Peptides against a protein of PDB entry 7RZF. Designs and how they scored, part 103

Target 1, 358 residues: chain A of PDB entry 7RZF
Amino acid sequence: PFQEEHLKQLYKIVPIKDIRNLYVTFPIPDLQKYYKSNPGHYLGHLIGHEGPGSLLSELKSKGWVNTLVGGQKEGARGFMFFIINVDLTEEGLLHVEDIILHMFQYIQKLRAEGPQEWVFQECKDLNAVAFRFKDKERPRGYTSKIAGILHYYPLEEVLTAEYLLEEFRPDLIEMVLDKLRPENVRVAIVSKSFEGKTDRTEEWYGTQYKQEAIPDEVIKKWQNADLNGKFKLPTKNEFIPTNFEILPLEKEATPYPALIKDTAMSKLWFKQDDKFFLPKACLNFEFFSPFAYVDPLHCNMAYLYLELLKDSLNEYAYAAELAGLSYDLQNTIYGMYLSVKGYNDKQPILLKKIIEKM
Target 2, 358 residues: chain A of PDB entry 7RZF as posed
Amino acid sequence: PFQEEHLKQLYKIVPIKDIRNLYVTFPIPDLQKYYKSNPGHYLGHLIGHEGPGSLLSELKSKGWVNTLVGGQKEGARGFMFFIINVDLTEEGLLHVEDIILHMFQYIQKLRAEGPQEWVFQELKDLNAVAFRFKDKERPRGYTSKIAGILHYYPLEEVLTAEYLLEEFRPDLIEMVLDKLRPENVRVAIVSKSFEGKTDRTEEWYGTQYKQEAIPDEVIKKWQNADLNGKFKLPTKNEFIPTNFEILPLEKEATPYPALIKDTAMSKLWFKQDDKFFLPKANLNFEFFSPFAYVDPLHSNMAYLYLELLKDSLNEYAYAAELAGLSYDLQNTIYGMYLSVKGYNDKQPILLKKIIEKM

## One batch from the design tools (peptide; made by RFdiffusion4, then SolubleMPNN)

Design b2_p14_7_s2 (from b2_p14_7, 7 letters changed)
Fold by OpenDDE base, seed 2:
Structure b2_p14_7_s2 (fold): chain B 358 residues (1-358), chain A 14 residues (1-14)
Amino acid sequence: as target 1 above (358 residues)
Amino acid sequence: ERLVTFSKDVEKIL
């Protein structure tokens, strides 16, 4: 495990690829024995959330960050890391100290609200769905994965241990949150802008880097992170499926879509699933407009409309994606195409939200 | 939440 001398360090790293990344790393205890409650997954879910009032939403609104990932990572035997990783914009590279301040403000919000059993329940339900309807993996990859995790889990639980949450442990969530402090931080900034400004070379890959102590004044600034009123816990995810009923095959089920509605304004085709037997559906809508492709101006206006519509749907897109729902919007030469895919139970909710924004 | 994929280069320095 890292000693105090290894904490409060800044690494400036030169990448081979033209990438800009920030890694904010905290040493944490080994959480493997707590896999049934998985407090690191709970915190990763919230810190890595992309909805309104999230850390990413605020950092993206400032133009500093494109993407954010938060979660636990394996260390050596007897310790782990919690890592917050962001993709930096060019502007974000100039605001790294302020980005990290916002991370600590969000963590402070999580401390102030305390552990939420409903958030744990959503994580439990999402993971149970992911386990139950898991796609077939390639046998070689699957066997190698299972052989690896047999070192960590009882044989009876080896298939379920990575997915099924069983216990809400607010004490363990608070314990991990207590490790997410400025005095425990290791920061890495990855950018080509550090080329020619490094003094060390990594032994194994020849990666050029510089190591610096983070100034005590900067640590104190992060320790004094107040509550930022822009940060909020996510709302309940309304897209989590609860009904997984598969209707029996109709006696007259055709191998191709049947026309079930024909009107002057609409045609509807339906095909029941006869192959996969999953509680999933694919809804496809083609909207016809004589104006969508009449000239270059209308074509560009139709494109702009869809981009604005997609942007207006971002508030729902993340919560839907977490719940195994997706949508797609495309321009066609005849108008617009909409697709809604995933678990059928909550598709009407997503579809309604899309239509209300149109 | 996305699968945490860290660069191997960063993993060795951290």
Scores: peptide ipSAE 0.021, ipTM 0.662, DockQ to the pose 0.090
Fold by OpenDDE base, seed 1:
Structure b2_p14_7_s2 (fold): chain B 358 residues (1-358), chain A 14 residues (1-14)
Amino acid sequence: as target 1 above (358 residues)
Amino acid sequence: ERLVTFSKDVEKIL
């Protein structure tokens, strides 16, 4: 466990690769025994959220961060870490203090709203779906993984323990959230810009770094993080599947797609799943336009249109992805291609949103 | 859920 002397530290690290990363790390209690409530997952889900009003959305809007990941990480026996990791832009590297301020503003928003049972229920439902429809893993890798996690879970729960949430524990969420404070922070900045500015070398890999105490004024600035009105809790995820019914195979089901509609303006091909028997579908649309590839101008306009369309769909893309839905939009020489894949139940909702933005 | 892939280099300093 880190002692007080190891807290409020800044590490400037020289990477081998040309990467810019920020790691904001908080020592937390060992949460392993609380796997049925998984308070670290709840907080990781919210802090790592990519939707409107999220931490990432604000940091992206400023041009400081490309990606964000939040979650718990195993430490040694008897302690864990909560880590917020961001990929920094060149500008973001200059604004690390303000990035961390925004992290604490978001954390303060989570304190002000308190634990939300509906958010826990969404996490529970998502994890239950992931468990129920888990893909087949390679037996050797899977058995080795299961053998490893047998050290942490009862034999009867070893298959379910990483997925199935059973208990809403607001007390544990608040307990973990209370550890996410400036006085408990360790900051690491990874950038080649620190080359020749380091004074220490790591023993095992020879990684060059500098360690500095974070100034008390900076800690105090983060402690006084106000509520930022741009931060909001996520809305309910409308894409979470609830119907998993598998329709019986039709007697006339063909091994190949059958033409079920032929009109002057549309052709529709259909193939029922005869192999996987999953509550999933693949919808593929090819849109034809004589203008899509007529000249370089129209080609670039069609490209720009799809990039703008994708950008306008970003608000739904993350929520859909969490729920096991995906879409793809591509330019073709004849027009555009749209695919929607994943659980069939909420595909019409995602498709409708795409078409309404088109 | 994006798996937190921490760089091994940072994991040892932290």
Scores: peptide ipSAE 0.020, ipTM 0.668, DockQ to the pose 0.094
Fold by OpenDDE base, seed 4:
Structure b2_p14_7_s2 (fold): chain B 358 residues (1-358), chain A 14 residues (1-14)
Amino acid sequence: as target 1 above (358 residues)
Amino acid sequence: ERLVTFSKDVEKIL
């Protein structure tokens, strides 16, 4: 376990690849015994959320961060880490202190709101869906994975332990959240910009780095992180499927898409799934416009329209993705292509939102 | 939540 001397440290690391990453690490207790409640997953879900009012949304709006990942990581025996990892822009590399301030503002928002049972329930439902409809893995990889996790879970639970949440434990969520403090932080910045500015070399990989104490003034700045009114808890994920009914095969089921509607304005082809028997569908729409590709101006306008449309839909994309729904929008020489894929139950909701933004 | 895929390079320094 890290001692106090290992806390409040900044590592400047030179990567081999041209990458810019920030790792904000907090030592936490070993949560392995709490896998049925998984408080680290709850916090990772919220801190790593990509929707409106999320940490990532704010950091992206400032042009500082491209991606964010939050979650627990295994340490050595008897301790774990909670890590917030961001992919930094060139500008974000100059604003690391402010990025971390925003992290603590979001964490403070989580403290102010307290543990939310509905958020836990969504995590539970999402994980249950992921477990129930898990794709077949390659036997060799799967066996090796299962053999590894047998060290951590009872044999009877080895298949379910990584997925099935059973217990809402607000006390454990608060306990982990209490470890996410500036006094308990370890910061690593990974950038080629530190080349020639390091004084240490890691023994195993030859990674060049510099270790510095984080100034007490900076720690105090992070300790005094106020509530930022831009941060909000996510809204309920309306895309989480609840109906998994598989409709019976139609008597006249064709091996190919059948034309089921033909009108002056639309043709509809349908193919029922006769192979996978999953509560999933693929909706594909081709929109025809004689103007979409008539000249270079219209082509560029159609492109710009779709980029703006995608940007306007980004608020739903993450929540849909978490729920196993996806969409795609593409320009075609004939107009526009839209696809909506995933669990069929909430596809109409996503489709409606797309059409309302169009 | 993307699974925290830490690059191998940082995993040992952390």
Scores: peptide ipSAE 0.020, ipTM 0.611, DockQ to the pose 0.096
Fold by OpenDDE base, seed 3:
Structure b2_p14_7_s2 (fold): chain B 358 residues (1-358), chain A 14 residues (1-14)
Amino acid sequence: as target 1 above (358 residues)
Amino acid sequence: ERLVTFSKDVEKIL
C-alpha cells in the first residue's frame, strides 16, 4: 500500500506514442470480497458516464477532454485502485488542475445525492443481460480465465461472480467514495510535451518522467470543491431490454430477405433469424435523395447534416450502447444510410428518437 | 466499462 509520502504526487511522463493522458488514481481497500455488491462498478458507472450532466460531458464542453474512463483496478494482493483516466486535448493539458477540480466536484455531487438503488438496479439488469447473452469465448482462453478466478470466488459462483449483482450496499459505496479525496490522490500526466523536462528514468522500460509534490494550495482547492450545478445524475436508461422473447420461425421463412412492402416511396425487406435465435434485430434504412451528391456543395451539406444529427443524438447514444443498442449514420452517393442494431425490445424507442431529430 | 488499457509504462511508475 502507498504510504502518505506516496500520496499527493504528480508524475509527468514522456510517452513513446503521441498521446495525452491524465490518470487520477486513488488507493482503495480490496473490494474483491464485495463482488456481490461491486461498489467500485457502481462508482465507475457514474463517474465514467457519458450522458448529459456527466463529468465527461462537462469536460468535453470545455474542450479539455475527449474520452473518460472511471473504475476500479486490481493492485497487488490486499489493495486496489480507483482510477479516472481521461484523454486530454492540447488545451486540456494546460487545464489539468481544473479538470481534477471538476472530478472532485462530480465526486462531491455523488456524496450529496447519496447511493441510488435505482442506479444499482440498472447496473444489475445490464450485467444480467450481458451474462445471459454472453458470446462464446475461445475455450482455451475461457478455461484459463476461469481457472484464474477460482482463487477469488466459490466454485458455485465462479461463472456468475463477475456479472450478477445481488446486494445493494450503500455503506460500501460511501466507503469507496470516502477514499476518493484530494489527500489520497496520485496524478500522472502523460504527454510528449514533457520531453527534455524530466529528471528520472524508469528502470524497466526506460520511461522518462518527473515526480513532483502537488502543492498544498492545489490540494486545498480540490478539497474545497463546491457543488457544480452542471453535474447531474444520469436519467433512467430507457433502452435496457426487459423482453427477451424470441418469436417462432414463420412457416414460410425464406433463407433470404423477402420483400414484404413495396410502395412508390418505400421498399421493405425482412429476414427472420434462423441461425442465432437471439432477441436481437438489425434495422437498416437507406434513404435516397437526388440532392445528396448532385454537386460538392450539396455533398458537404449532407455531410454536415449527418454530423449535426449525430451530435444531437449523443445524449442517447451512450445509454443505448450500455443497453446493447447501437446506431450508425453514413452518407452515401445516393443519400443516407441508418443502421440500428442490438436487442429488439427497445429499438423502436431509439429509432423514434433518431427520426424525431432528423 | 471501457477497459482502461494502462500502458505498462504508466503502471510501473504509478
Scores: peptide ipSAE 0.025, ipTM 0.722, DockQ to the pose 0.090

Design b2_p14_7_s3 (from b2_p14_7, 6 letters changed)
Fold by OpenDDE base, seed 4:
Structure b2_p14_7_s3 (fold): chain B 358 residues (1-358), chain A 14 residues (1-14)
Amino acid sequence: as target 1 above (358 residues)
Amino acid sequence: EKLYTFSKDVDKIL
């Protein structure tokens, strides 16, 4: 376990690849015994959220960060880490202190709101869906994975332990959240911009790095992180499927899509799933417009329209993705293509939102 | 939650 001397440290690391990453790491207690409540997953879900009012949304709006990942990582026996990792832009590399300030502002927002049972319930439901409809893995890889996790979980729970949440433990959420403090931070910045500015070499991989103490002034700045009014908890994920009913095969089920509607304004083809028997659907819409490809101007306007439409839908994209829904929007020479895929239960909700933005 | 794609290089320093 890291001692106090290992805290409040900054590492500047030279990567082999041209990457810019920030790792903000907090030593936490070993949470392995709490896998049924998984407080680290709860916090990772919120800190790593990509919706409106999220940490990532704000950092993206500033042009500092492309991606964010939050969650627990195994350490050695008896300790773990909570890590917030971001992919930095070139501009973000200049604003690392401010990025970390925003992280602590978001963490402070989580403290102010307290543990939310509904968020835990969504995590539980999402994980239950992921478990229930888990794809077939290659037997060799799967067996090796299961053999590895048998060291951590009872034999009876080895298949479920990574997925099934059972207990809402606000006390454990608060306990982990209490470890996410500036006084407990380790920061690593990974960038080629540190080439020739390092004084140490890692023994095993030859990675060049510099270690320095984070100034007390900077720690104090992060300790005094105010509530940033831009940060909000996510709204309830309306896309989480609850109905998994598989409709019986129609008597006239054809191996190919059947034309079930033919009108002057629309044709509809339908093919029932006769192979996978999953509560999933693929909705594909082709919109025809004689104006979409009439000239280069209209083509570019149609392109711009779809880019703006995609941007306007970003608020739903992450929540839909978490719930196993996806959409795609493409320009065609005939007009526009829309696809909505995933669990069929909430597809109408996503489709409605897409159409309302169109 | 995207699984931590820790670059192999940083996994040992952290």
Scores: peptide ipSAE 0.022, ipTM 0.602, DockQ to the pose 0.095
Fold by OpenDDE base, seed 1:
Structure b2_p14_7_s3 (fold): chain B 358 residues (1-358), chain A 14 residues (1-14)
Amino acid sequence: as target 1 above (358 residues)
Amino acid sequence: EKLYTFSKDVDKIL
């Protein structure tokens, strides 16, 4: 357990690899017994969200952060950590105090909004889908994993405990959120820029680091984090599948794609799944344009168009990915290629959004 | 769920 002397500490760490990372760590109670409500997952889902009004969206807009991960990590017996980890840009390395201020502003937004049952329900639904349609793992790895988690879960629940949410516990969400305070923070900055500026060496790996107390003025700045109007809760995820019906195999189903539509402007091939029997589909579109590759200018314009299109779709990409949908857009010598993959139920919604942005 | 891939270097200092 971290004592008060271990809190409000800044670690400057020299990595072996050329990486720039920030770790903002909060000691939290052991949440293992609360796996049915999983309040740490609820908070990790929101803090780690990549959509509009998210913490990552704001930090990216400033050019300070590339990626963000939030969630609980196992610690020593009877303790866990909540960690927010970001990949820092070179500029972000200069703005660590401001990055952490934005983290506390987002956390303050979560306090102001309070626990949302609909967000819990989305997490529950996503995890239920992930459990139901879980891919086959390698038996040796899977058995070793199950053997490990038997220490934490009842035998009858060991297969479901990591996935199936059962209870909305706003009290536990608030309890964890109350631990995410500046007075309870441990900060680690990982950068080669600290080479030759360290005074300690870690015993096990010889990692060079410097430990400093975070100034009380900085802690107070973070404690006084106001509501930043740029931070918003995510909207409801419209891509979460609800229909998992598998249509019967057609009597005339072929092992190869059949041409089911042939017109002057379009050809359509269809193959029913005869192998996997999953509520998933792959939609592939090839768009032909005589202008796509006619000269270097048109080729570069077609490339730029797809990059701008991808950028304009970023607001949906994360929500779709969470729901087990993906898309891909590529330039071809004949035009462009679009692929939409994943659960078939909400593919038309994603496809419509892509086509409306095109 | 992006699993935390903590570098071995940070996991022991934290």
Scores: peptide ipSAE 0.022, ipTM 0.638, DockQ to the pose 0.091
Fold by OpenDDE base, seed 2:
Structure b2_p14_7_s3 (fold): chain B 358 residues (1-358), chain A 14 residues (1-14)
Amino acid sequence: as target 1 above (358 residues)
Amino acid sequence: EKLYTFSKDVDKIL
């Protein structure tokens, strides 16, 4: 484990690729034995959330961050890390201290609200769905993965241990949150802007870097992170499927889509799944408009409309994606195409929200 | 949780 001398350090790293990344790392206890409650997953789910009132939503609204990832990472035996990683904009590279302040404000919000059993239940349900309907992996990759995790889990649980949550442990969530403090931080900034400003070279890859102590004034600023009223816990994810019933194959099921409705304003084709037998559906809509491609102006207006529609749907996109739902919107030469895919149970909810924004 | 795609370089410094 890192000693105190290894904490409160800033690393400025020169990448080979043109990337701008920030890594905010906290040493945490080994959580492997707590896999049934997985407090690191709970915190990673909230810190890495992309919905309204999330850390990413605020940092993105400021133009500082494009993407955010939060969660636990294995270290050596007896310790782990919790890492918050962000993709920085050029502007975000100038505001790293303020980005980290916002991270601590969000963490402070999580402390103030305390552990939420309903959030744990959503994580449990999402992971159970992911386990139950997991795609077939290539045997070589799967066998190698299982052989690796046999060192960590009982043989009886080796297939389920990475997915199935069993126990809500608010005490462990609070314990991990107590480690996410400015006094325990290690910061790495990755940018080509540090080229020619480094004084060290990494032994194994030749990566150029500079190590600096984070000033005590900056640590104190982060320690005094107040509650930011823009940060909120996510709302309940309404897209999590609960019904997984597979209807029996119809006796007259055709191998091709059958026309089940034909009207002056609409045609509807239906094909029952006869191959996969999953509680999933694909809804595809072609909307026809005589104006969509009549001239270059209307074509560009139709494109702009679609981009604005996609932007207006961003509030639902992340929650739907987590629940195994997706949508796609495309311009066609005849109008617009909409696709809704994934678990069929909550597709009507997502479809309704899309249509209400149109 | 997106799986961390850490560059090997950052993993050794951190």
Scores: peptide ipSAE 0.021, ipTM 0.585, DockQ to the pose 0.089
Fold by OpenDDE base, seed 3:
Structure b2_p14_7_s3 (fold): chain B 358 residues (1-358), chain A 14 residues (1-14)
Amino acid sequence: as target 1 above (358 residues)
Amino acid sequence: EKLYTFSKDVDKIL
């Protein structure tokens, strides 16, 4: 466990690769015994959320961050870390203090709203879906993984313990959230911009770094993080599947796509799944326009249209992805291609939203 | 779960 001397430290690290990363790390208690409630997953889900009013959405709007990941990481036996990791832009590298302020503002928003049972229920439902429809792993890797986790979970629960949430524990969420404070922070900035500005070398890999104490004034700024009105809890995820019924194979099911609709304006091919028997579908739409590839201007307009359409759909993309739905939009020489894939139950909702933005 | 691909370099300094 880090002692007080290891807290409120800033590490400037020179990477081998041209990367810009910020790691904001908090020592937390060992949460392993709380796997049934998994309070670190709840917090990681919210802090790592990519929807409107999320931490990432605001940091992206500032041009400071490309990606964000939040969650618990195992340490040595008897302690863990909560880490917020962001991929920094060149501009974001200049605004690290402000980025961390926004992190504490979001954490303060989570304190003000308190633990939400509906968010826990969504996490539970998502994890239950992930467990139920988990892909087959390579037997050797899977057996080795299971053998490792047998040290942490009862034999009866070893297959389910990493997935199935059973207990809403607001007390444990608050306990972890109470560790996410500026007085407990360790900050690492990874950038080539620190080359020639370091004074230490790591013994094992020769990684060049500089260690600095974070100024008390900066810690105090983060401690006084106010509520930022731009931060909001996510809305309920409407894309979480609830119906997993697999329709029986039709008697006349063809091994190839059959033309089921032919009109002057549309053709529709259908193939039922005869192999996997999953509650999933792939919807593929090809839109034809004689204008899409007439000249360079029309090609660029069609490209810009799709980029604008994708941007307008960003509010749904993450929630859909979490629920095991995806979409893809591409320009073609004939027009536009749309694909919607994943669990069939909520595909009509996603498709409707796409069409309404088109 | 976006696997934290912590670069091996940061994991030893943290």
Scores: peptide ipSAE 0.024, ipTM 0.640, DockQ to the pose 0.091

